# Designs tried in a protein design run: peptides against a protein of PDB entry 4AID. Part 174

Target 1, 242 residues: chain A of PDB entry 4AID
Amino acid sequence: FDIKRKTIEWGGKTLVLETGRIARQADGAVLATMGETVVLATAVFAKSQKPGQDFFPLTVNYQEKTFAAGKIPGGFFKREGRPSEKETLVSRLIDRPIRPLFVKGFKNEVQVVVTVLQHDLENDPDILGMVAASAALCLSGAPFMGPIGAARVGWVDGAYVLNPTLDEMKESKMDLVVAGTADAVMMVESEIQELSEEIVLGGVNFAHQQMQAVIDAIIDLAEHAAKEPFAFEPEDTDAIKA

## One batch from the design tools (peptide; made by RFdiffusion4, then SolubleMPNN)

Design b2_p25_7_s1 (from b2_p25_7, 11 letters changed)
Fold by OpenDDE base, seed 2:
Structure b2_p25_7_s1 (fold): chain B 242 residues (1-242), chain A 25 residues (1-25)
Amino acid sequence: as target 1 above (242 residues)
Amino acid sequence: MTFVSGEAVLDEEGNFVKLDFTIEK
């Protein structure tokens, strides 16, 4: 087994990104750990476009395993066939920032699957899932112009908190999720309790600054473990305007 | 409670131009 691992300290917690142990049949696969929360992200892409494919067929599925979900508050009997509201929401949170970063004209099928393997009841697997999905895509060889980073920002006792625990979030006046590249914020989603726009914008900037360490960690992992880039040349759209 | 959602606006080349925000109260 050629196992590659990157470990960083991030917001006072240890983030571990690992590849080469699990799901080796995927184009990219990353086991990500923060605290005792563990997710597996896999990226798979088709090596050809389907005839008549007119849109980019990206599918993102976030799922919580039943054994992990049994510890999660509100773990209703997930009928094995329908995503929960949380799984649907987190799947969208992962999809939104990654979709625009694929090379224009790429219409091969791409499937990203994020599976929660363990939940510590302190660290929410959504942010970890976003990071793991980004890393898996960067390792896959797909024409993905990542990495993205992600962060959750709280506002507790008049200060920004990076990736607050579920207990700290009960005291937080802000639940701000941000995703972005090294250069730009790509997505913001927030729920706010009586905070100024200035504090929210400051939270976006704080998130973008704090996610750089994660972006750098994904790049370092990719330098050591990425597959060769899939040879994709976008069709010259200029030839259709002639 | 206020909800803030933001999406990146990209140019034709896929470069970041701006973040568009929606604020709902």
Scores: peptide ipSAE 0.194, ipTM 0.801, DockQ to the pose 0.833
Fold by OpenDDE base, seed 3:
Structure b2_p25_7_s1 (fold): chain B 242 residues (1-242), chain A 25 residues (1-25)
Amino acid sequence: as target 1 above (242 residues)
Amino acid sequence: MTFVSGEAVLDEEGNFVKLDFTIEK
């Protein structure tokens, strides 16, 4: 197995991004670990567009497998076949920042699947899933203008906390999820308790600064393990507007 | 509880222009 691995210290935790061991049939596949939380992201894209395809057919599926569900708070007895509310929400959190980063005019089917393999009850797999999905896309050769990074920011005892644990989040006055590129913030979702706009904006900036290490880690992994870029020439749609 | 949502506004070339925020109380 040609296994490539990148390891960084991130917010006082070890983040590991690994490729080459699992899901080799995918265009990109990344096993991501933070603490003892483990996710597998796979990216697959069609090599041709379907006739008459008028929209970009991106599908993102975040899944908490039943074998991991025994370690996920509230994960007991997910009925097979319907995404939970959490799975639906996290799938959207992953979709939102990646969708606009595909090359304009690319309408080949893209499937991103993020599977929670292990949960440590401390590190939420959502942020890890966002990072893993970004990395898998960067490895795939799809015309994706990533990577994105992601971070959760808490506000605990009057300070920003990067990727607070589930227990630290109980004391947090902010649940701020940020995703972005090296250059720009792409998405923000926040729940806040009686905090100023200044603190929230400071949290966005803090998140964007802290995710640079993750972005750099994905780039380093891609330099060593990415497939050749898929040759995509956008059809000149300007000829149809005349 | 206040909810803050933000989305990137991109130009026609896909360049970042701004982040639009919605604040709901």
Scores: peptide ipSAE 0.164, ipTM 0.783, DockQ to the pose 0.775
Fold by OpenDDE base, seed 5:
Structure b2_p25_7_s1 (fold): chain B 242 residues (1-242), chain A 25 residues (1-25)
Amino acid sequence: as target 1 above (242 residues)
Amino acid sequence: MTFVSGEAVLDEEGNFVKLDFTIEK
């Protein structure tokens, strides 16, 4: 098997991005590990547009499967068939920054599935899932103008903390999730306890700086393992306005 | 508890213009 792996140190933890071992039927597939948290991201896209398709049919599905439920906080309450509130929220967190980065006019069906395989109770699989989804899309050959990076920022003892543990988050006055490209912040979500706008904006900047190492790692992985780009010619929308 | 949500505003070409924030208290 042609297995490609990228390993970086990120926020004092080892991030591993791996492709080529599993989910080979997907257009892109990445096994991402941080600590002992493990996620599988798969990207699949249709090679043709459905007749009459008028919107971009992107579906993102973040799943914390029942087999991992014994290691996932709140995982014991997962009923098969309906996404939990967490799964719904994380699916949106992944969707929001990636959706704008598809080439305009691309209306082929795209499915991104992020599956939590293991949770270490320290590293939240949401951030790891965002990173893995980005990597899987970059490997897929889909007309995706990524990668995105992602980071969580805490505010503990008057300092920013990159990807704070669940225990550090109990002391944090901020839960700030940021996603972005090399050039821009694409999405921010935060819960804040009595912090100034300056601290929050500083946290966004901190996150964007810290995610560059992840973006670079995805690029390096893609250079070695990406499929050939799907030949997509955007419909010249300017020709329809004439 | 304050919630801050931000979304990228893109131009017609898909270039980043700004991040728009919503703040809920």
Scores: peptide ipSAE 0.192, ipTM 0.802, DockQ to the pose 0.856
Fold by OpenDDE base, seed 4:
Structure b2_p25_7_s1 (fold): chain B 242 residues (1-242), chain A 25 residues (1-25)
Amino acid sequence: as target 1 above (242 residues)
Amino acid sequence: MTFVSGEAVLDEEGNFVKLDFTIEK
């Protein structure tokens, strides 16, 4: 097994991105760890477009497996195969920033699956899942113009906190999730308790600055472990409708 | 409780133009 690993210190925690051990049948696969929270992201893409495909068929599925469910708050034994509200929400949080970054005219099926393998009850797997999904796409060879980074920002005792723990979040006046590229913020989602717009905008900027280390870590991992880029040339007709 | 959502506005070429914010109170 050719295992590649990148480790960084991020928000006072160790972030580990690993590839080459698990899910080798995927186009890209990343095992991401922060604290004792562990997620597996896989990216798979079709090597041809379906006849008559008129939209980009990206599917993002975030799932909390029952093996982690004994530690995951609200992890009920879903007999019904329906995503939870959390799984649906996090799937959208991952989808939103990555969807625009695929090369225009690429209409091959893409499936991103993020699986929570372990939850430490301190580090939420959503941000970790966003990072892992970004990394898996960058490794896949899909025509994805990432990486994206992601960060959660809290506001505790009059200061920004990067990726606050679940316990710190109880004292936080802000739950701000940001995703972006090196150059731009792509998505913001926030719940705020009586904070000024200035503090919120400062939080977005803080998140974007802090995610650069993650973006750099994904780039470094991809330089050492990415598959050859999939040869894709947009049809001239799709360039004209841009 | 205030909700803030933001989405990137891209040009026709897919380049970032701006982030549009929605604030709901």
Scores: peptide ipSAE 0.198, ipTM 0.800, DockQ to the pose 0.732

Design b2_p25_7_s2 (from b2_p25_7, 7 letters changed)
Fold by OpenDDE base, seed 4:
Structure b2_p25_7_s2 (fold): chain B 242 residues (1-242), chain A 25 residues (1-25)
Amino acid sequence: as target 1 above (242 residues)
Amino acid sequence: MTFLRGEAVLDEEGNFVRLEFEVEK
């Protein structure tokens, strides 16, 4: 088995990105680990556009499986067949920064699935899921202009904290999720308790700086494990309708 | 509690132009 792995230290934790062990039928597949939280991201894309497809059909599904749900707060309330509120929110957090990064005119179906396999109750699988989804897309050969990185930033005792634990987040005055490319912030989502705009903007910048190591790790993994890029030429007519 | 949402505004070529923020109170 050609297993490729990248390991980095990130925010005082070990981040591991692995490919080539599982989900080989996907175009891209990444097993990501931070602490004892483990997620699997898979990316699959159609090799042709559906006749009459007029929009980009991207679907992102974040799922916390029942075997992990025994450790996840509220996991017992999963009625079979409907995503939880958390699963819906995290699916959107992953979708928002990746959707704009597909090559214009690409209207082939893309499916990203992030599955939480293990939760340590310290490291939230949402950030890890964003990173894993980015990595899976970069490995897939899809015309995706990533990678994205992601980070959570807290504000604890008058300082920024990268990827605070669930316990540290109880003392945090900020829950700031940032996603971006190497060059730009693509998405911000935050809940703030009476902080200045300066502190929040400083948190966005801090997140963007700290995610560079993750972006570099995805690039290094892709250089060693990415599939050949899918040959896609946009039809000239789709470039003119922007 | 204040909610802040930010999204990148891209040009017609997909290049970053700016980050736009929405604040909900």
Scores: peptide ipSAE 0.304, ipTM 0.857, DockQ to the pose 0.741
Fold by OpenDDE base, seed 1:
Structure b2_p25_7_s2 (fold): chain B 242 residues (1-242), chain A 25 residues (1-25)
Amino acid sequence: as target 1 above (242 residues)
Amino acid sequence: MTFLRGEAVLDEEGNFVRLEFEVEK
């Protein structure tokens, strides 16, 4: 197998991005690891548009497998078939920053699936899932103008903390999730306990700075392992209004 | 408890224009 791997130190933890071993039938597939938390992201896209397709058909599905979920607090036997509240929320966190980065006019079906394979009870798989999904899209050849990075920021003892552990988050006055490109913040989601706007905006900037190392790691992986770009020419939609 | 949501606004070419914020108190 032609296995490519990128490893970086990120927020005092080792982040590993790997491709070429698993899910080889996907257009892009990345195994991402931080601590002992492990996720698999896959990206698949249709090579043609459906007749009469008028919107961009992106689907994102984040899933915690029962064997990993059995370690997650509140992971009661999920009845087969309905995503949990967490799975629904994280699917949206992944969708929101990636959706606007597809080339305008691209209306082929795209499916992103993130599967939690292992959870260490310290590193939340949501941020790791966002990073892995970004990397899988960049490897796929889809007309995606990524990568995105992602970070969680806490506020503990009057300081910003990058990707706080689940235990550190209990002491945090902020749960701030940020996703963005190298150049711009694309998405913010935050729950805040009595903090100033200045602290929150400072947290967004801190997150965007800290995710650059992840963006660079995805670019480096893509340079060595990406598929050839899918030949897509957007229809000149301005020519139809004449 | 305050919730903050931010989303990027892009131009027709897909360039970043601004981040819009919604605040729920």
Scores: peptide ipSAE 0.319, ipTM 0.865, DockQ to the pose 0.812
Fold by OpenDDE base, seed 2:
Formats: structure tokens, C-alpha cells, sequence
Structure b2_p25_7_s2 (fold): chain B 242 residues (1-242), chain A 25 residues (1-25)
């Protein structure tokens, strides 16, 4: 198999992005690893628009598989096919920054699925899932104007911490998730305990700076493994306003 | 505990314009 792999050091941890081994039937597929946390992101898109499709039909599904559930704290064996609160929240965290980056007028069905395969109980799979989804889309040939990067920022002992462990997060006064492109912050989600606006804004800037290495890693992987871009011409929206 | 949510505002071409923030206390 033609396996492509990118490895970087990121926040004192090894991030690995791999394609070509698993889910090769998808348009894009990335196995991402940080520590011993492992996620599989797949991107699939329809090659035509459905008749009468009036909105962009993007679906993002984050799933924590039962193989990891022996280690996932509070992972009730979901025998029932309804997403957890966590799975619902993380699906939205992945959706929010990627949705606006699709070419305007693209209304083909897109499905992004992020599956947690392994959890180390130190590295949360949400950030890794965001990175993997971005990489899978960049490999797919879909008209996606990514990559996005993502980062979690903590505030521990009066300093910013990139992607704090679950144990470090217990001491953190900030849980700040940021996603963005090389040029711009696209999404912020945060929970803050008695911190100044200056510290929070500094955390957003820190996150955006630190995610550049991930963005560059996705670009490098895409240069070596991306499919040919899907031929999509946006309809002249100016012709409908006349 | 304060919650902060930020969303990018894009122009009609998809270029970044600004972040808009919502704060819940």
C-alpha cells in the first residue's frame, strides 16, 4: 500500500498523520495519533448535487467506539445509537470551523466521520479529531479551503499550556479550544475561571500560533497524497440577483 | 465561570473579516 505519514513534535508530544492504510474507499482518510490516543477521520462527498438541494448538506459525526470505552471515563456502553453529549459537542466543534470553508454554492453531500480507536486517558481525542478531519478533507479533493488547525490551551501555574493532559486540565483555570486557518481564527470555545480578557485573548493568539505547525503538516501530507481536486465551478450568484 | 464563544465572520467571497464573541456569565 502507498502509505504516507507526517510526524511532528507538537506541544512536547508526537503528532502522527497517516494515510493509505485504512478506509482507502473514502475520498479522504487519515489516521491521527497523539500519545496513545488514536482517531480515524474519513471524508466522503457526492460527485453530484441532489435535485432541489437548497442548502449545503454537510454531516459531521464524532464517535467514541466501544473498544476505547473500557478506558473512557463515564463511557456508558451506549447500546443505543444516539450520540453522547460529548460526541454531540465534539461533532459541533469539528463542524463549526470547516463548514464556512467550503466553496460557496457547493451543495453536494459531504460526510465527515471521526472515530476514536484508542484513548490514552491523557490526550483528549477532540483536538486530534479536528486535526484529522481537516487532513481528511484536504486529501479528499472536495472544494474545501482548508486546512484548519486546532489547539486546546490551558492556563496552569501562570502560563499557557498547549494541549494540556486531562490531569493538567484539573489545575487549569482555562479550557480554550481554538480552530483556524493559516491566516485567521475561525472558532473559539472556552470555559474560564476568573481570568482577565487579556489572558484569554493571549490564549487565542497562542493557540493560533501553535496550530501553524499542524497546518503545515497537513499541507505537506496533502502535497504527497491528496487526490485531484473535484472540478467544481461555483454558479455565478451575480446572475441570479439581476 | 465564564463561557466565551467566538465565530468567524466571512465576506461573500469567504474571506475572513472578524471574530464575533458571545460571553455568558
Amino acid sequence: as target 1 above (242 residues)
Amino acid sequence: MTFLRGEAVLDEEGNFVRLEFEVEK
Scores: peptide ipSAE 0.312, ipTM 0.862, DockQ to the pose 0.824
Fold by OpenDDE base, seed 3:
Structure b2_p25_7_s2 (fold): chain B 242 residues (1-242), chain A 25 residues (1-25)
Amino acid sequence: as target 1 above (242 residues)
Amino acid sequence: MTFLRGEAVLDEEGNFVRLEFEVEK
């Protein structure tokens, strides 16, 4: 197997992005690891548009498989049939920043699947899932104007903390999730306990600065492992409105 | 607990214009 791997130190933790071992049938596939939390992201896209397709058919599915659930406290075997509330929320967190970055007029079916393979009970797989999904899309050849990075920011003892552990988050006055490109913040979600707007905006800036190393790592991986870009020319739909 | 949600506002070409924030208290 031609396995390509990028490793960086990120927030005092080792982030590993790997491709070429698993899910080789996907357009893009990335195994991402932070601590002992492990996720697999796969991206698959149709090579043609369905007749009469009027919207962009992007589906994002985040899943915590039973293998990861064996380490998750209270991970009762959820019946295989319906996503949990967490899985639904994280699927939306991944969807929101990536959806606007597809080339306008692209209406081929895209499926992103993020599967939690292992959870260490310290590193939440949501941020790792966002990073892995971004990397898988960049490797796929889909007309995706990524990469995105993502970061969680806490506020602990009067300081910003990058990707706080689940235990550090109990002491945090902020749960701030940020996703963005190299140039721009695309999405913010936060829960805040009595913090000033200045601290929150400073947290957004801190997140965006800290995710640059992840963006650079995805670019480096893509330079080595990306498929040829899918030849997509958007139909000039603006010419019909004139 | 205050919730802050932000979304990028893009122009017609897909370029970043600004981040818009919604604050729920």
Scores: peptide ipSAE 0.293, ipTM 0.853, DockQ to the pose 0.813

Design b2_p25_7_s3 (from b2_p25_7, 10 letters changed)
Fold by OpenDDE base, seed 5:
Structure b2_p25_7_s3 (fold): chain B 242 residues (1-242), chain A 25 residues (1-25)
Amino acid sequence: as target 1 above (242 residues)
Amino acid sequence: MTFLRGEAVLDENGNFVRLELTVEK
C-alpha cells in the first residue's frame, strides 16, 4: 500500500494528513487526525457531465456516525437517515469555501463526504473535516483551485487562541471559523460576545495566517499523492456570446 | 450575541475580489 503522510504542529497540536490506506475507490481520500479526533474525507467526481446539467452539482455531506457516538456529545442516539443540525451546519461550512473554487463551467457531479471516525471531546471535527475535505479534493484530480485551509479562533483572556478546545471555547468570547486559500479568505462564520470589530478582523487575519501551515501541508501531500489532473476544458464562454 | 458571516466575492474568472461581511445583532 502506498501510504503518504504529512504531519505538522498546528496550534500546539499535531495535525496528521494521511492518504492511501482507506477509501481507495474514491478519487481522493484523506484521513485527518488532530489529537484523538479522526475524520475521513472522500472526494468523488463524475468523469462526464449529465445531459442537460445546468448547475454545478456539488454535494457535501458531513457525518458523525453512530460508531463514533460514544465520544460525540449527544451522538449516542442519532437516528440513521436525517442529518443533525450540526451535520447540516458543518456540511455548509465545508461547502461554502470550496464551491467557488471549482473551475467555471465544470458541471460534473462532485461528492464530498466527511465522516467523523473518532472524537476526543477536545478537538472539534468540523475544522478537521474542512481540512480533510480540502486535502481530498486536491488529491482527487478534480478541477479544484484549492487547497483551502480552515481555522477556529477563540478570544480567551485577551488573546487569540487557534483551534480552542471545547473547554476553552466555554471561556471564549469569540467562536470564529475562517476558511481560505493561500491568497484569500473565502468564508467567515462567527459568534461574538461584545468584541470590537478590530478584534474580530484581527481574528480573521490571525486565522488566515495560521491556516497557511495547513495549506502548505496539503500541497506537500498532493505533490506526493495527487492523481493526475482531470482533463477539463471549460467551454469558451466568449465563443457562446458571439 | 453578534453573528458575523463572510463570503468571498469572485470575478467572472474566479479571482478574489472582496470579502462581503454581514453582521447580525
Scores: peptide ipSAE 0.344, ipTM 0.879, DockQ to the pose 0.855
Fold by OpenDDE base, seed 3:
Structure b2_p25_7_s3 (fold): chain B 242 residues (1-242), chain A 25 residues (1-25)
Amino acid sequence: as target 1 above (242 residues)
Amino acid sequence: MTFLRGEAVLDENGNFVRLELTVEK
C-alpha cells in the first residue's frame, strides 16, 4: 500500500491524518487519529449530474459503529438502521461548513461518510470527523474549495483550552465548535455559561488561529496524495436570468 | 445557558463577506 501520513502536535495531542490503506475505492479516504480516537472519512462523488437535478445533492453521514460504540459513553445498543441524535447533530455539524465550499453549479451527487472506528473516552470524534471529512474531500478531486479546519474551544480556569477532553469539558464554561478555511470562519456552534461576548469572540478567534495547523496538515497531505481535480465547468446559469 | 450560532455570509461568487452571529438566551 502507498500510505501517506501527516502527523502534527495539536493542542498537546498528536493528530494523524493517513490515506492509502483503507477504502481505496472511494474518491477520497482518510483515517484520522487524535489520541486513541480514530475515524474514517470517505468521500465519493458522481462523475455526472443526474438529469433534472436542481439542487446540490450532498449527503453527510456521521456514524458510530457498534464495534466502536462499546467504547462510547452511553453508546450501548444503538438499534441498527436509524442515526442517533448525536449522529444526526454531528452529521449536520460536518455538513454546514463544507456545503458552501463546493463550486457553484456543481450538482453531482456527493457522499461523505464519517465512521468512528475507535473512541478513547477522552477525545470526542466530532472534531476529528470534521477534519477527516475535510481531508477526504481535498484528496477526492471533487470541486471543493477547502480545506476546512475545525476546533473545539473550552473555557477552563479562566483560559481557552483547545479541544478539551470529555473530562475537561465538565469544568468548561464554554463548548465552542468552530470550523473555517484558512481565510475565514465558516461556522460557529456554541453553548456558553455566563461568559462575556468578549470571551466568546476571543474563543472564535482562538479556534480559527489554532485550526491553521490542521489546515496546513491537510494541504500537505493533499499535495502528496490528492487525485487529479475533476474537470468541472459550471454551466453559465447567468444566461437563464435573461 | 446561552447559545451562539454563527454562519458565514458569502457573496454571489462564494467569497466570504462576514460571519453572522445569533445569540439565543
Scores: peptide ipSAE 0.335, ipTM 0.876, DockQ to the pose 0.776
Fold by OpenDDE base, seed 4:
Structure b2_p25_7_s3 (fold): chain B 242 residues (1-242), chain A 25 residues (1-25)
Amino acid sequence: as target 1 above (242 residues)
Amino acid sequence: MTFLRGEAVLDENGNFVRLELTVEK
């Protein structure tokens, strides 16, 4: 196996992005680890558009498998058929920032699957899943204008905390999830307890600054491990305005 | 508890224009 790995220190934790060992049948596949939380992201895209396809068919599926569920709070025996509320929410958190970054006019089917393999009960796999999905897309050769980074920001004892643990989050007055490119914030989701707008906006900026190291790590991994870009020429959308 | 949602607004070329923030109380 040609295994490529990028390791960074991020928020006082080790983030590892690995490719080349698992899910080699996917267009892109990344095993991401933070602490002892482990996720596998896979990206697969169709090499042709379906006839009459009028929308971009992106599907994002975040899943917490039953073997990991024994360590995941609330991970009772899921009947295999319906995503939990958490799985649905995290799938949307991953979808929202990546969907706009596909080349306009690309309407080939894209499937992103994020699977939680291990949960350490400290590091939430949602942020890790966002990072892994971004990395998998960058490796895939799909016409994706990423990477995105992601970060969670807490507010504990009058300070910003990058990627707070589940225990630190109990003391946090803010649960702020941010995703973005190197240049721009793409998505914000937050729950806030009696904080000023200034603190919240400062948290968005803090998240965007802190995710740059992750973006750089994905770029470095992609420079070494990405597939050749899929040859896609967007149809001249100006021809449809005529 | 206050909820903040942000979405990027992109131009016709996919370039970032602004972040639109919605506050729900």
Scores: peptide ipSAE 0.335, ipTM 0.875, DockQ to the pose 0.804
Fold by OpenDDE base, seed 2:
Structure b2_p25_7_s3 (fold): chain B 242 residues (1-242), chain A 25 residues (1-25)
Amino acid sequence: as target 1 above (242 residues)
Amino acid sequence: MTFLRGEAVLDENGNFVRLELTVEK
């Protein structure tokens, strides 16, 4: 087994990114751990485009397994085969920042699957799932212009809190999710309770600063474990307009 | 409760141009 692991301290918690043990049949696979929350992200992409494919066929599926659902609030209503509301929302949170970062003109099928394997009831697996999906794509060789980082920011006792626990979030006046590259914020989603615009914008900046350590960790992992980049040259569509 | 949504606007080459923010009350 050629297992590669990166470990960092992130917001007072240990983040671990591991590859090479599980899901070796995927193009990229990352086991990510924060606290005792564990997710598996896999990325698979087709090596050819389907005839007549006119859009980029990216699918992102976040799922919480039934064995983890014994610890997940609301896990009792998971009918086999239909995503929960949470799974649908988190799938979109992962999709939104990654979709624009694929090389323009790439129309091969891409499937990202994030599976929650364990939940500690403190660390929400959504942020961890975003990070793991980014890492899996960077390892895959797909023409993805990542990595992205992600962070949740709370506002507790007049301060920003990176990735607040579920209990800290009950006291938070802000639930701010940010995803971005090293250079730019790509996505923001937030719920805010009577906070100034200045505090919210400061939260976006705080998130972007704090996710740099995660971006660097993904880059370090990819330098040691990434597959050879898939040879894709975008059709010079500007040459057809002449 | 106020909701904030942000989406990056990219150019034709995939470079970041701006973040567009929508506020819902």
Scores: peptide ipSAE 0.347, ipTM 0.882, DockQ to the pose 0.847

